# Peptides against a protein of PDB entry 4BOS: the designs that were tried, part 36

Target 1, 163 residues: chain A of PDB entry 4BOS
Amino acid sequence: PVLTRTVVPADNSCLFTSVYYVVEGGVLNPACAPEMRRLIAQIVASDPDFYSEAILGKTNQEYCDWIKRDDTWGGAIEISILSKFYQCEICVVDTQTVRIDRFGEDAGYTKRVLLIYDGIHYDPLQRNFPDPDTPPLTIFSSNDDIVLVQALELADEARRRRQ
Target 2, 163 residues: chain A of PDB entry 4BOS as posed
Amino acid sequence: PVLTRTVVPADNSALFTSVYYVVEGGVLNPACAPEMRRLIAQIVASDPDFYSEAILGKTNQEYCDWIKRDDTWGGAIEISILSKFYQCEICVVDTQTVRIDRFGEDAGYTKRVLLIYDGIHYDPLQRNFPDPDTPPLTIFSSNDDIVLVQALELADEARRRRQ

## One batch from the design tools (peptide; made by RFdiffusion4, then SolubleMPNN)

Design b1_p13_8_s2 (from b1_p13_8, 10 letters changed)
Fold by OpenDDE base, seed 5:
Structure b1_p13_8_s2 (fold): chain B 163 residues (1-163), chain A 13 residues (1-13)
Amino acid sequence: as target 1 above (163 residues)
Amino acid sequence: LEARAAARAAALL
């Protein structure tokens, strides 16, 4: 089994496309972003006490209007929200630092998904199997630490290619 | 662009 990267379009919505890909078991849908942006805005609007201006960097309403634009970039706030919504850990491996940031790690989720980030762009990760009849896996056990090691190796290789 | 993206990717919650 090998961990591989599926390159999604760099269209300002790569985070949403990547998350959708992994949580839906490997479905590439570049048109999923508008609905996911609306979902995030709805969740943020529903809890202004938790999603405060200190966290958002702008008022709750301003953030909701901003994230629904088709040209704005998602990040840690959106990943945190999507982790809670889909009830899974979202692990992001960074090719610039060769480290993994884990979202939802203290929530007790039994499943995790993985993204790779290069400082500008997000892509989804999947495990491919030798048997061609076995489809790639995008949802892993939260006890599967081997996949985290494989993600770090993949990130390190990407970093070396950039140097 | 990178600075904005990197800041957004940092662990938050």
Scores: peptide ipSAE 0.046, ipTM 0.734, DockQ to the pose 0.109
Fold by OpenDDE base, seed 3:
Structure b1_p13_8_s2 (fold): chain B 163 residues (1-163), chain A 13 residues (1-13)
Amino acid sequence: as target 1 above (163 residues)
Amino acid sequence: LEARAAARAAALL
């Protein structure tokens, strides 16, 4: 079994497309972004005490209007919210630093999904199996440390290609 | 288009 990258469009919504891909078991749907953005905004709007201006960097209302635009980028805040919503650990391997940022690691989730990030673009990761009839896996056990090693290997190779 | 890094600091993290 090998870990591979599925390149999604660089359309400012790559984070949402990538998260949707992995949590839905490998469904590539670039059109999912508007709904994903609305989901984030709805969650943020539902708890202005928790999602404060200090956390968001802008007022709750301003953030909700901003994140629903089709040209704004998601990041750590959105990943943390999506991790909680989908009840899974979201692991992001960074090709620039060759490290993994784990979101939701303190929540005790039994499942994890993986993204690869280059500083501006997110892509989903999947495990491919030798049997062509076995579909790729995007949802892993939170105890599967091998997939994290494989993700780091992918990131390290990507970094070496760019330098 | 505002950029947001995966490791961007936030109180949620």
Scores: peptide ipSAE 0.046, ipTM 0.746, DockQ to the pose 0.069
Fold by OpenDDE base, seed 4:
Structure b1_p13_8_s2 (fold): chain B 163 residues (1-163), chain A 13 residues (1-13)
Amino acid sequence: as target 1 above (163 residues)
Amino acid sequence: LEARAAARAAALL
């Protein structure tokens, strides 16, 4: 088995497309972003005490309006919210640092999904199997640490290609 | 209106 990336469009909504891809088992749907942005805004608006100006960098209402725009980029706030919403770890391997940020790691989730991030773009990761009739896997056990090693290897190779 | 902000990935503390 080998871990590979599926390149999604660089249309400012790559995070949402990538998360949707992995949590839905490998479904590429670039049109998913507007609804996911609205979901984020709803969750942020529902808890203004937690999602304060200190966390958001702007008022709760301003952030909700901002994230619903089709040209704004999601990030760690969105990933943390989506991790909780989908009840899974979201592991992001960074090709610039060759490190993995694990969102939801303390929540006790039994499942994890993986994204690869280069500083400006997110793509989803999947495990391909030698048997061509076995579909790629995007949802892993949270005990599967081999996939994390493979993600680091993938990131390290990407970094070497850019030197 | 704000322009787009950068994608970001970091642990929220």
Scores: peptide ipSAE 0.048, ipTM 0.730, DockQ to the pose 0.111
Fold by OpenDDE base, seed 2:
Formats: sequence, C-alpha cells, structure tokens
Structure b1_p13_8_s2 (fold): chain B 163 residues (1-163), chain A 13 residues (1-13)
Amino acid sequence: as target 1 above (163 residues)
Amino acid sequence: LEARAAARAAALL
C-alpha cells in the first residue's frame, strides 16, 4: 500500500475540494465548494461568542460574507471547523516544512484524513492498495501512525523536487 | 487584497 495525492484544481477552493474528497471516501467534486463555504458560514454565524473577532480577524458577519466569496482561501480556521463538523482529525502535511499539523487531535476522534499543503495549495491524500479492485482509502484510524510517516515521506519527496 | 496563504495551515482550535 502506498500513499498518493490527487491533484485538485487550483481554483481558490482547493481546501474545500480536498476536504470533501477525503471525508467522502474519494469523491472528487470541485463544485462542492459553494456549499461547503455556506456550511462554514452557517457554523460560524451560529456561535458568535466562540467565533469572535479575535479568532476571525474580522466581525462574525464580515467573516461569513468573506468566506462565501468564491475567491477567498480557506485555512486553519476552516479546517478546524470542518474537523469538528465531520468529527475527524484532519492532518495537513506541509511540504515546505515537512511537518504535519493535526487539527482535532485533542477531540478524541477515531478517524483521520490527510491533506498535503505547499503554502498556497491543498491536495487530498489516499492510500492505494495492490489489489486493483480495492478502492483507495481516504479515512484512516486515528491510531494509524504509519500513514503519517508515509505522508512525511511524500512531503519530503515533494520538497526535494522543488530544490 | 487579503493574505490568502498567511498561516492557513497552522494548528488552530
């Protein structure tokens, strides 16, 4: 079994497309972004005390309007929200630093999904199996540390390609 | 206009 990336469009919504891909078991649907943006805005709007200006960098309402634009980039805030919504750990391997940032790591989730990030673009990761009839796996056990090692290896290879 | 990639992967919440 090997860990590979699926390159999604660089259309400012790569984070949403990537998250959707992994949490839905490997479904590539770039058209999912508007709905996911609305979902995030809905969650943020529902809890203005938690999602404060201090967290958002702008008022709750301003953030909701901003994130629903089709050209704004998702990041740590959106990943955190999606981790909570999908009840899974979202692990982001950074090709610039060759490290993994784990979102939702303290929530006690039993599942984890993985993204690869290069500083401006997100892609989803999946495990491919030797049996061609076995579909790729995108949802892993939160105890599967082997997949994290494989993600780091993939990130290191990506970094070397840029040198 | 906004910093799109600024710290958009660091652990939060």
Scores: peptide ipSAE 0.048, ipTM 0.740, DockQ to the pose 0.108

Design b1_p13_8_s3 (from b1_p13_8, 10 letters changed)
Fold by OpenDDE base, seed 5:
Structure b1_p13_8_s3 (fold): chain B 163 residues (1-163), chain A 13 residues (1-13)
Amino acid sequence: as target 1 above (163 residues)
Amino acid sequence: REAAAAARAAALL
């Protein structure tokens, strides 16, 4: 079994496309972003006390209008929200630092998904199996330490390719 | 004003 990267379009919505891919078991849908943006906006709007200006960097309403634009980038705030919504740990391996940031790690989720991030773009990760009849896996056990090692190896290789 | 530069990976929740 090997962990591989599926390159998604760099269309400002790569985070949403990547998250959708992994949580849906490997479904590539570049058109999923508008609905996911609206979902995030609705969640943010529902709790202005938690999603405050201090957290958002702008008023709650301004953020909601901003994130619904088709040209704005999702990041840590959006990943945190999506982790909670999908009830899974979202692990992001950074190719610039060769580190993994784990979102939702203290929530007690039994499942985790993995993304790879290069500072400006997100892609989903999947495990491929030797048996060609076995489809790739995108949802892992939160106890699977091997996949985290493989993700770090993948990030290190990506970094070396840029050096 | 903040434009398309909010792609980030740290840890909030």
Scores: peptide ipSAE 0.047, ipTM 0.747, DockQ to the pose 0.105
Fold by OpenDDE base, seed 4:
Structure b1_p13_8_s3 (fold): chain B 163 residues (1-163), chain A 13 residues (1-13)
Amino acid sequence: as target 1 above (163 residues)
Amino acid sequence: REAAAAARAAALL
């Protein structure tokens, strides 16, 4: 089995598209972003004590309006929220640093999904199987540390190609 | 579109 990336559009909503892809088992839907942005805004608005200006860099209301724009970029805040919403660990492998940031790692989720990030773009990762009739896997056991090793290898290769 | 800095993939804490 090989871990591979599916390149999603670089349309400012790549994070949302990528998350949707992996949590839905490999469904590419670039049109998913507006609803996911609204979901983020709803969750942020629901807890202004936690999602404060200190966390958001702007008022809670301003952030909600901002993230709902189709040209604004999601990041760690959105990943954290989506991890909790989908009840899975979201692992982001960074091709610039060759490190994995694990969101939701302390929540006790049994599932993990993986994204690859290069500093300006997110793509989803999937495990492909030798049997072409076996569909790629995007949702892994949270105990599957081999997939994390494979993600690091993929990121390292990507980093080397850009150096 | 917004600047690349807005991607902010680092952990919250």
Scores: peptide ipSAE 0.045, ipTM 0.742, DockQ to the pose 0.127
Fold by OpenDDE base, seed 2:
Structure b1_p13_8_s3 (fold): chain B 163 residues (1-163), chain A 13 residues (1-13)
Amino acid sequence: as target 1 above (163 residues)
Amino acid sequence: REAAAAARAAALL
């Protein structure tokens, strides 16, 4: 089994497309972004005490309006929210630092998904199997540390290619 | 740009 990336469009919504891809088992749908943006805004608006200006860097309402724009980038806040919503750990391997940031790591989720990030773009990761009849896997056990090793290897290779 | 900063992955929550 090998871990591979699926390149998604660099259309400002790559995070949402990538998350949707992995949590839905490998479904590429760039048109999912508006709905996911609204989902995040809905969650944020529902809990202004938790999603405060201190967390958001802007007022709750301003954030909701901002994230629903089609040209704003999702990041750590959005990943954290989506981790909670989908009840899975979201692991982001960074090709600039060759490290993995784990969102939802303390929540006790049994599942994890993986993204690869280069500082300006997110792509989803998947495990491909030797058996052509076995579809790629995007949802892993949260105890599967082999996939994290493979993600780091993939990130290191990507980093070297940029040098 | 502001968008790049917003896209950064970091343990915030």
Scores: peptide ipSAE 0.047, ipTM 0.754, DockQ to the pose 0.082
Fold by OpenDDE base, seed 3:
Structure b1_p13_8_s3 (fold): chain B 163 residues (1-163), chain A 13 residues (1-13)
Amino acid sequence: as target 1 above (163 residues)
Amino acid sequence: REAAAAARAAALL
């Protein structure tokens, strides 16, 4: 088995497309972003005490209006929210630093998904199998440490290609 | 700019 990257469109919604891809088992749908943006806004609006100005960098209302725009970028806040919503760890491997940031790591989730990030763009990761009839895997056990090693290898290779 | 800053994947403290 080998871990591979699926390149999603470099539009303003690559994070949402990438998360949707991995949590839905490998479904590429760039049109998923508006609904995911609305989902995040709904969750944020539902708990203004937790999702405060200190966390959001703007008022709860301003954030909800902002994230629903089709030209705004998602990041750590959105990943954290989506991790909670989908009840899985979201592991982001950074090609610039060759490190993995784990979201939801303390929640006790049994599943994890993986994204690769280069500082401006997110892509999903998947495990491909030798048998062509076996579909790629995007949802891993939280005990699968091999996939994290493979993700770091991909990031290291990407970094070497840029240098 | 705001969009680029918001795109960063960093641990929330």
Scores: peptide ipSAE 0.046, ipTM 0.744, DockQ to the pose 0.082

Design b1_p13_8_s4 (from b1_p13_8, 9 letters changed)
Fold by OpenDDE base, seed 3:
Structure b1_p13_8_s4 (fold): chain B 163 residues (1-163), chain A 13 residues (1-13)
Amino acid sequence: as target 1 above (163 residues)
Amino acid sequence: LEAAAAKRAAELL
């Protein structure tokens, strides 16, 4: 088995496309972003005490209007929300630093998904199997540390290619 | 730019 990257469109919604891909078992749907943006806005609006201006960097209402735009970028806040919503750990391997940021790691989730990030663009990661009839895996056990090692290897190779 | 960094830092801490 080998961990591979699926390149999604380099648009401002690549985070949403990538998350959707991995949590839905490998479904590429670049049109998923509007609904995911609305979902995030709904969750944020539902808890203004937790999602405060201090966390959002703007008022709760301003954030909700902002994230629903088709040209705004998702980041750590959105990943955290999606981790909670999908009840899985979201691991982001950074090709610039060769580090993994783990979202939801203390929530006790049994599943994890992986993204690769270059400072601007997000892509999903999947495990491919030798048997061509076995579909790629995008949802891993939270105990699967091998996949994290493989993700770091991918990031390290990507970093070396850019140097 | 700084706002985005602040949001990320808040979630990571």
Scores: peptide ipSAE 0.024, ipTM 0.645, DockQ to the pose 0.059
Fold by OpenDDE base, seed 5:
Structure b1_p13_8_s4 (fold): chain B 163 residues (1-163), chain A 13 residues (1-13)
Amino acid sequence: as target 1 above (163 residues)
Amino acid sequence: LEAAAAKRAAELL
């Protein structure tokens, strides 16, 4: 089995497209972002004590209006919220540092999904199988450490190509 | 402060 990336459009919504891809089992839908942005805003608005200005960098209301724009980019807070919503660990491998940031790692989830990040773009990762009749896998066991090693190898190769 | 920094570090912009 080989871990590979699926390149999604380099638009302002690549994070949302990538998350949707992995949690839905490998479905590419670049039009998913508006609904996901509204979902994020709804969750943030529901808990202003937790999602404070100190965390958001702006008022709760300002953030909700901002994230619902079609030209704003998501990050760690959006990943954290989506991890909780989909009840899975989201692992992001960074090609610039060759390290993995794990979101939801202490929540006790049994499943994990993986994204690859290069500093300005997110893509989803999938495991391909030798049997052509076996579809790629995007949802892994949270005990599968082999997939994390494969993700680091993929990131290291990408880093070396840019040197 | 750490949460805000983490957010910015993972943002594409």
Scores: peptide ipSAE 0.027, ipTM 0.661, DockQ to the pose 0.057
Fold by OpenDDE base, seed 4:
Structure b1_p13_8_s4 (fold): chain B 163 residues (1-163), chain A 13 residues (1-13)
Amino acid sequence: as target 1 above (163 residues)
Amino acid sequence: LEAAAAKRAAELL
């Protein structure tokens, strides 16, 4: 079994597409972004005390309007929110640093999903099996540290290909 | 896109 990357469109919504892919078990739906953006806005709006100007860089309302645009990029705030919403750890392996940022690691989730990030683009990761009748796996146990090692290996290979 | 990329990068760090 190997961890592989599914390249999603390099549009402004690659984060949302990638998250949707992994949390839904490998469903590629580039049209999922508008709904996910609305979800983010709803959650941000629901807690203005936490999602303050200090956190958002703008007023709560302004951020909600901003993230609902079809051309704005999600980041750590969105990943954190989506981790909580889907009740899973979201692990982002960075090809530039060969490090994994783990979102939701302290929440006690039993599941983890993985994304790969190159500084400007997110893609989802899945485990492929030798048996063609066994579908790829996108949702892993939070105790499966092997998948994190595999993600680091994949990121390192990607980095080496670019240098 | 540069501004968006910078924001995303800053948030991840």
Scores: peptide ipSAE 0.023, ipTM 0.627, DockQ to the pose 0.148
Fold by OpenDDE base, seed 2:
Structure b1_p13_8_s4 (fold): chain B 163 residues (1-163), chain A 13 residues (1-13)
Amino acid sequence: as target 1 above (163 residues)
Amino acid sequence: LEAAAAKRAAELL
């Protein structure tokens, strides 16, 4: 089994496309972003006490309007929300630092998904199998540490390519 | 690197 990267469109919604891809088992849908953005806004609006201005950097309403724009970037806040929504760890391997940031790691989820991030762009990761009849896997056990090692290897390779 | 991207990257670190 080999961990591989699927390059999604380099638009302002690559985070949402990438998350959708992995949590839906490998479904590439570049048109998913508006729905994902609205989902985030709905969740944020539902809990203004937790999603406070201190957390959001703007008022709850302002954030909701902002995230629904098609040209705004998702980040840690959105990943955290999506982790909670899909009830899985979202592990982001950074090619610039060769580190993995784990979102939802303290929530006790049994599943994890992986993204690769280069400071500008997010892509999804999947495990390919030798058997061509076995579809790629995007949802892993939260105990699968091998996939994290493989993700770090991919990140290191990517970093070397940019040197 | 866009300002928006930089801001979001900082949140991940």
Scores: peptide ipSAE 0.023, ipTM 0.629, DockQ to the pose 0.145

## One batch from the design tools (peptide; made by RFdiffusion4, then SolubleMPNN)

Design b1_p14_1_s1 (from b1_p14_1, 10 letters changed)
Fold by OpenDDE base, seed 5:
Structure b1_p14_1_s1 (fold): chain B 163 residues (1-163), chain A 14 residues (1-14)
Amino acid sequence: as target 1 above (163 residues)
Amino acid sequence: DELARREEELRRAR
């Protein structure tokens, strides 16, 4: 088995497209972002005490209007919300630092998904199998630490290619 | 702050 990257469009919504891809078992849908943005805005609006200016960098209302734009980038806030919504750990491997940021790691989820980030773009990761009749896997056990090692190896290789 | 670090590194281009 090998961990591979599926390149999604660089249309400012790559994070949402990538998350949708992995949580839906490998379905590429670039049109999924508007609804995901609305979902995030709804969740943020529902808890203004937690999602304060200190967290958002702007007022709750301003953030909700901002994230619903089609050209604004998602980040840690959106990943944390989506982790909770989909009830899975979201692991992001950074090719610039060869570091994994884990979201939802203390929530007791049994599943994890993986994204790769290069500083300006997100892509989903999947495990391919030697058997051509076995479809790629995008949802892993939260106990599968081998996939994290493979993700780090993939990121390190990407970094070396840019040097 | 860990969340602030994550937000800076994962949202903004370097």
Scores: peptide ipSAE 0.323, ipTM 0.858, DockQ to the pose 0.050
Fold by OpenDDE base, seed 3:
Parts: sequence; C-alpha cells; structure tokens
Structure b1_p14_1_s1 (fold): chain B 163 residues (1-163), chain A 14 residues (1-14)
Amino acid sequence: as target 1 above (163 residues)
Amino acid sequence: DELARREEELRRAR
C-alpha cells in the first residue's frame, strides 16, 4: 500500500475540503466549506468561556463572523475543533519542516486522518492498494504509525523537489 | 501555549 496525495482546489477553503475528504472516506466536495465554517462558528459560539479572546485572538463573535467568510483561512483552532467534532485524530504533515502536528492525540480516539501542508495549502492523504477493486483508505487506526512514517516520507520528498 | 505555536505555523502562509 502507498500513501498518496489528492490535490484539492486552492480556494481558501482547502483545509475544510481536505478534512471533509478524509473523514468522509474520500469524498471530494469543495462545496462543503460553507457548512463546515458554520459548524465551527456554532461550536465556538456555544462555549465562549473556552473559546475566549485569549485563544481566538479576537472576540468570540468577531471570530465567528470572520471564519464564516469564504476567503478566510482555517488553521490550528479549526483543526482542533474538527478533530473533536469528528472524534478522530487529525495529523498534519508539513512539507517545509518535515514534521507532523497531531491534533486530538490525547483524546483516546481510535481513528486518525492525515493532511499534508506546504505553508499555503492543505491536501488530504490516502492509502492506495494494489488491488484496483479496493478503494483508497483515508481513515486509519490511531495505532498505525506506519502511515505517519509514510507521510513524513512524502513530505521529505516534496521538500527535496523544491530544493 | 502549544495551540498558539500551531496557529502561527498552520494558519499563516509562509
């Protein structure tokens, strides 16, 4: 099995598209972003004590209005929220640093999904199988550390190609 | 503040 990257549109919503892709088992739907943005805003609005200005960098209400814009970028806050919502570990491999940031790693989730990030764009990762009748896998066991190694290999290869 | 570090690295374009 080989870990591969599916390139999604660079439309300011690549994070949301990528997360949706992996948590839904490989469904590419760039139109998913508005609803996911609303979902995040709803969650943030529901817990102003936790999602404080100290965390958000702006007031709770300002953040909610901001994240619902179609041209604003998601980041660690949104990944953290989506990890909790989908009850899975979200692992982001960075091609610039060749490291993996894990979200939800201490929550006891049994599943993990993987994204690849190059500093300006997110894409989803999937495992392809030799059998053409076996669909790609996007949801992995949280015990599958091999997939993390493969993700690092992809990141390192991408970095080398840019050097 | 690990989240703050992650925000700097994963939200902002480099």
Scores: peptide ipSAE 0.351, ipTM 0.868, DockQ to the pose 0.049
Fold by OpenDDE base, seed 2:
Structure b1_p14_1_s1 (fold): chain B 163 residues (1-163), chain A 14 residues (1-14)
Amino acid sequence: as target 1 above (163 residues)
Amino acid sequence: DELARREEELRRAR
């Protein structure tokens, strides 16, 4: 089995598209972003004490208005929220640093999904199987550390190609 | 902290 990247559109909503892809089992839907942005805003608005200005970098209300714009980028805050919402570990491998950041790693989730990030774009990762009739896997066991090694290999190769 | 680092590094293109 090989871990591969599915390139999603670079439309400022690639994080949301990528997360949707992996948590829904490999469904590419670039139109999912507006609803996901609203979902995040709803969650943030529901707990202004936790999602404070210190965390958001702006007031709770300002953040909610900001994240719902179609041209604003998601990041660690949104990944953390989506990890909790979907009850899965979200692992982001960064091709610039060859590092994996794990979100939800201490929550006891049994599932993990993987994204690849290069500083200006997010893409989802999937496992392809030798049998062409077996669909790619996007949801892994949280105990599957081999997939993390494979993700690092992808990142390292990407880094080498850009140097 | 780690959250601040992650926010800085994973939202570079903002």
Scores: peptide ipSAE 0.412, ipTM 0.887, DockQ to the pose 0.052
Fold by OpenDDE base, seed 4:
Structure b1_p14_1_s1 (fold): chain B 163 residues (1-163), chain A 14 residues (1-14)
Amino acid sequence: as target 1 above (163 residues)
Amino acid sequence: DELARREEELRRAR
């Protein structure tokens, strides 16, 4: 089994497309972003005490309006929210640092999904199997640390290709 | 703040 990336469009909504891909078991839907942006805004608006200006860098309402734009980029705030919403650990491997940031690691989720980030773009990761009739896997056990090792290897290879 | 650090690293544009 090999861990690979599926390149999604660089249309400013790659994070949302990538998350949707992995949590839905490998469904590529670039049109999913508007609804996911609205979901983020709804959750942010629901807890202004936590999602304060200190966290958001702007007022709660301003952030909600901003994230619903079709050209704004999601980040750690969105990943943390989506981890909670989908009740899974979201692991992001960064090709620039060859490090994994884990979201939801302290929540006791039984499942994890993986994204790869290069500093300006997100893509989803999947495990491919030798049997062509076995579909790729995007949802892993939170106890599967082998997939994290494979993600680091993939990121390291990506970094080497750019150097 | 850990979340703030992650924001700087995982969001290139705001």
Scores: peptide ipSAE 0.478, ipTM 0.904, DockQ to the pose 0.050

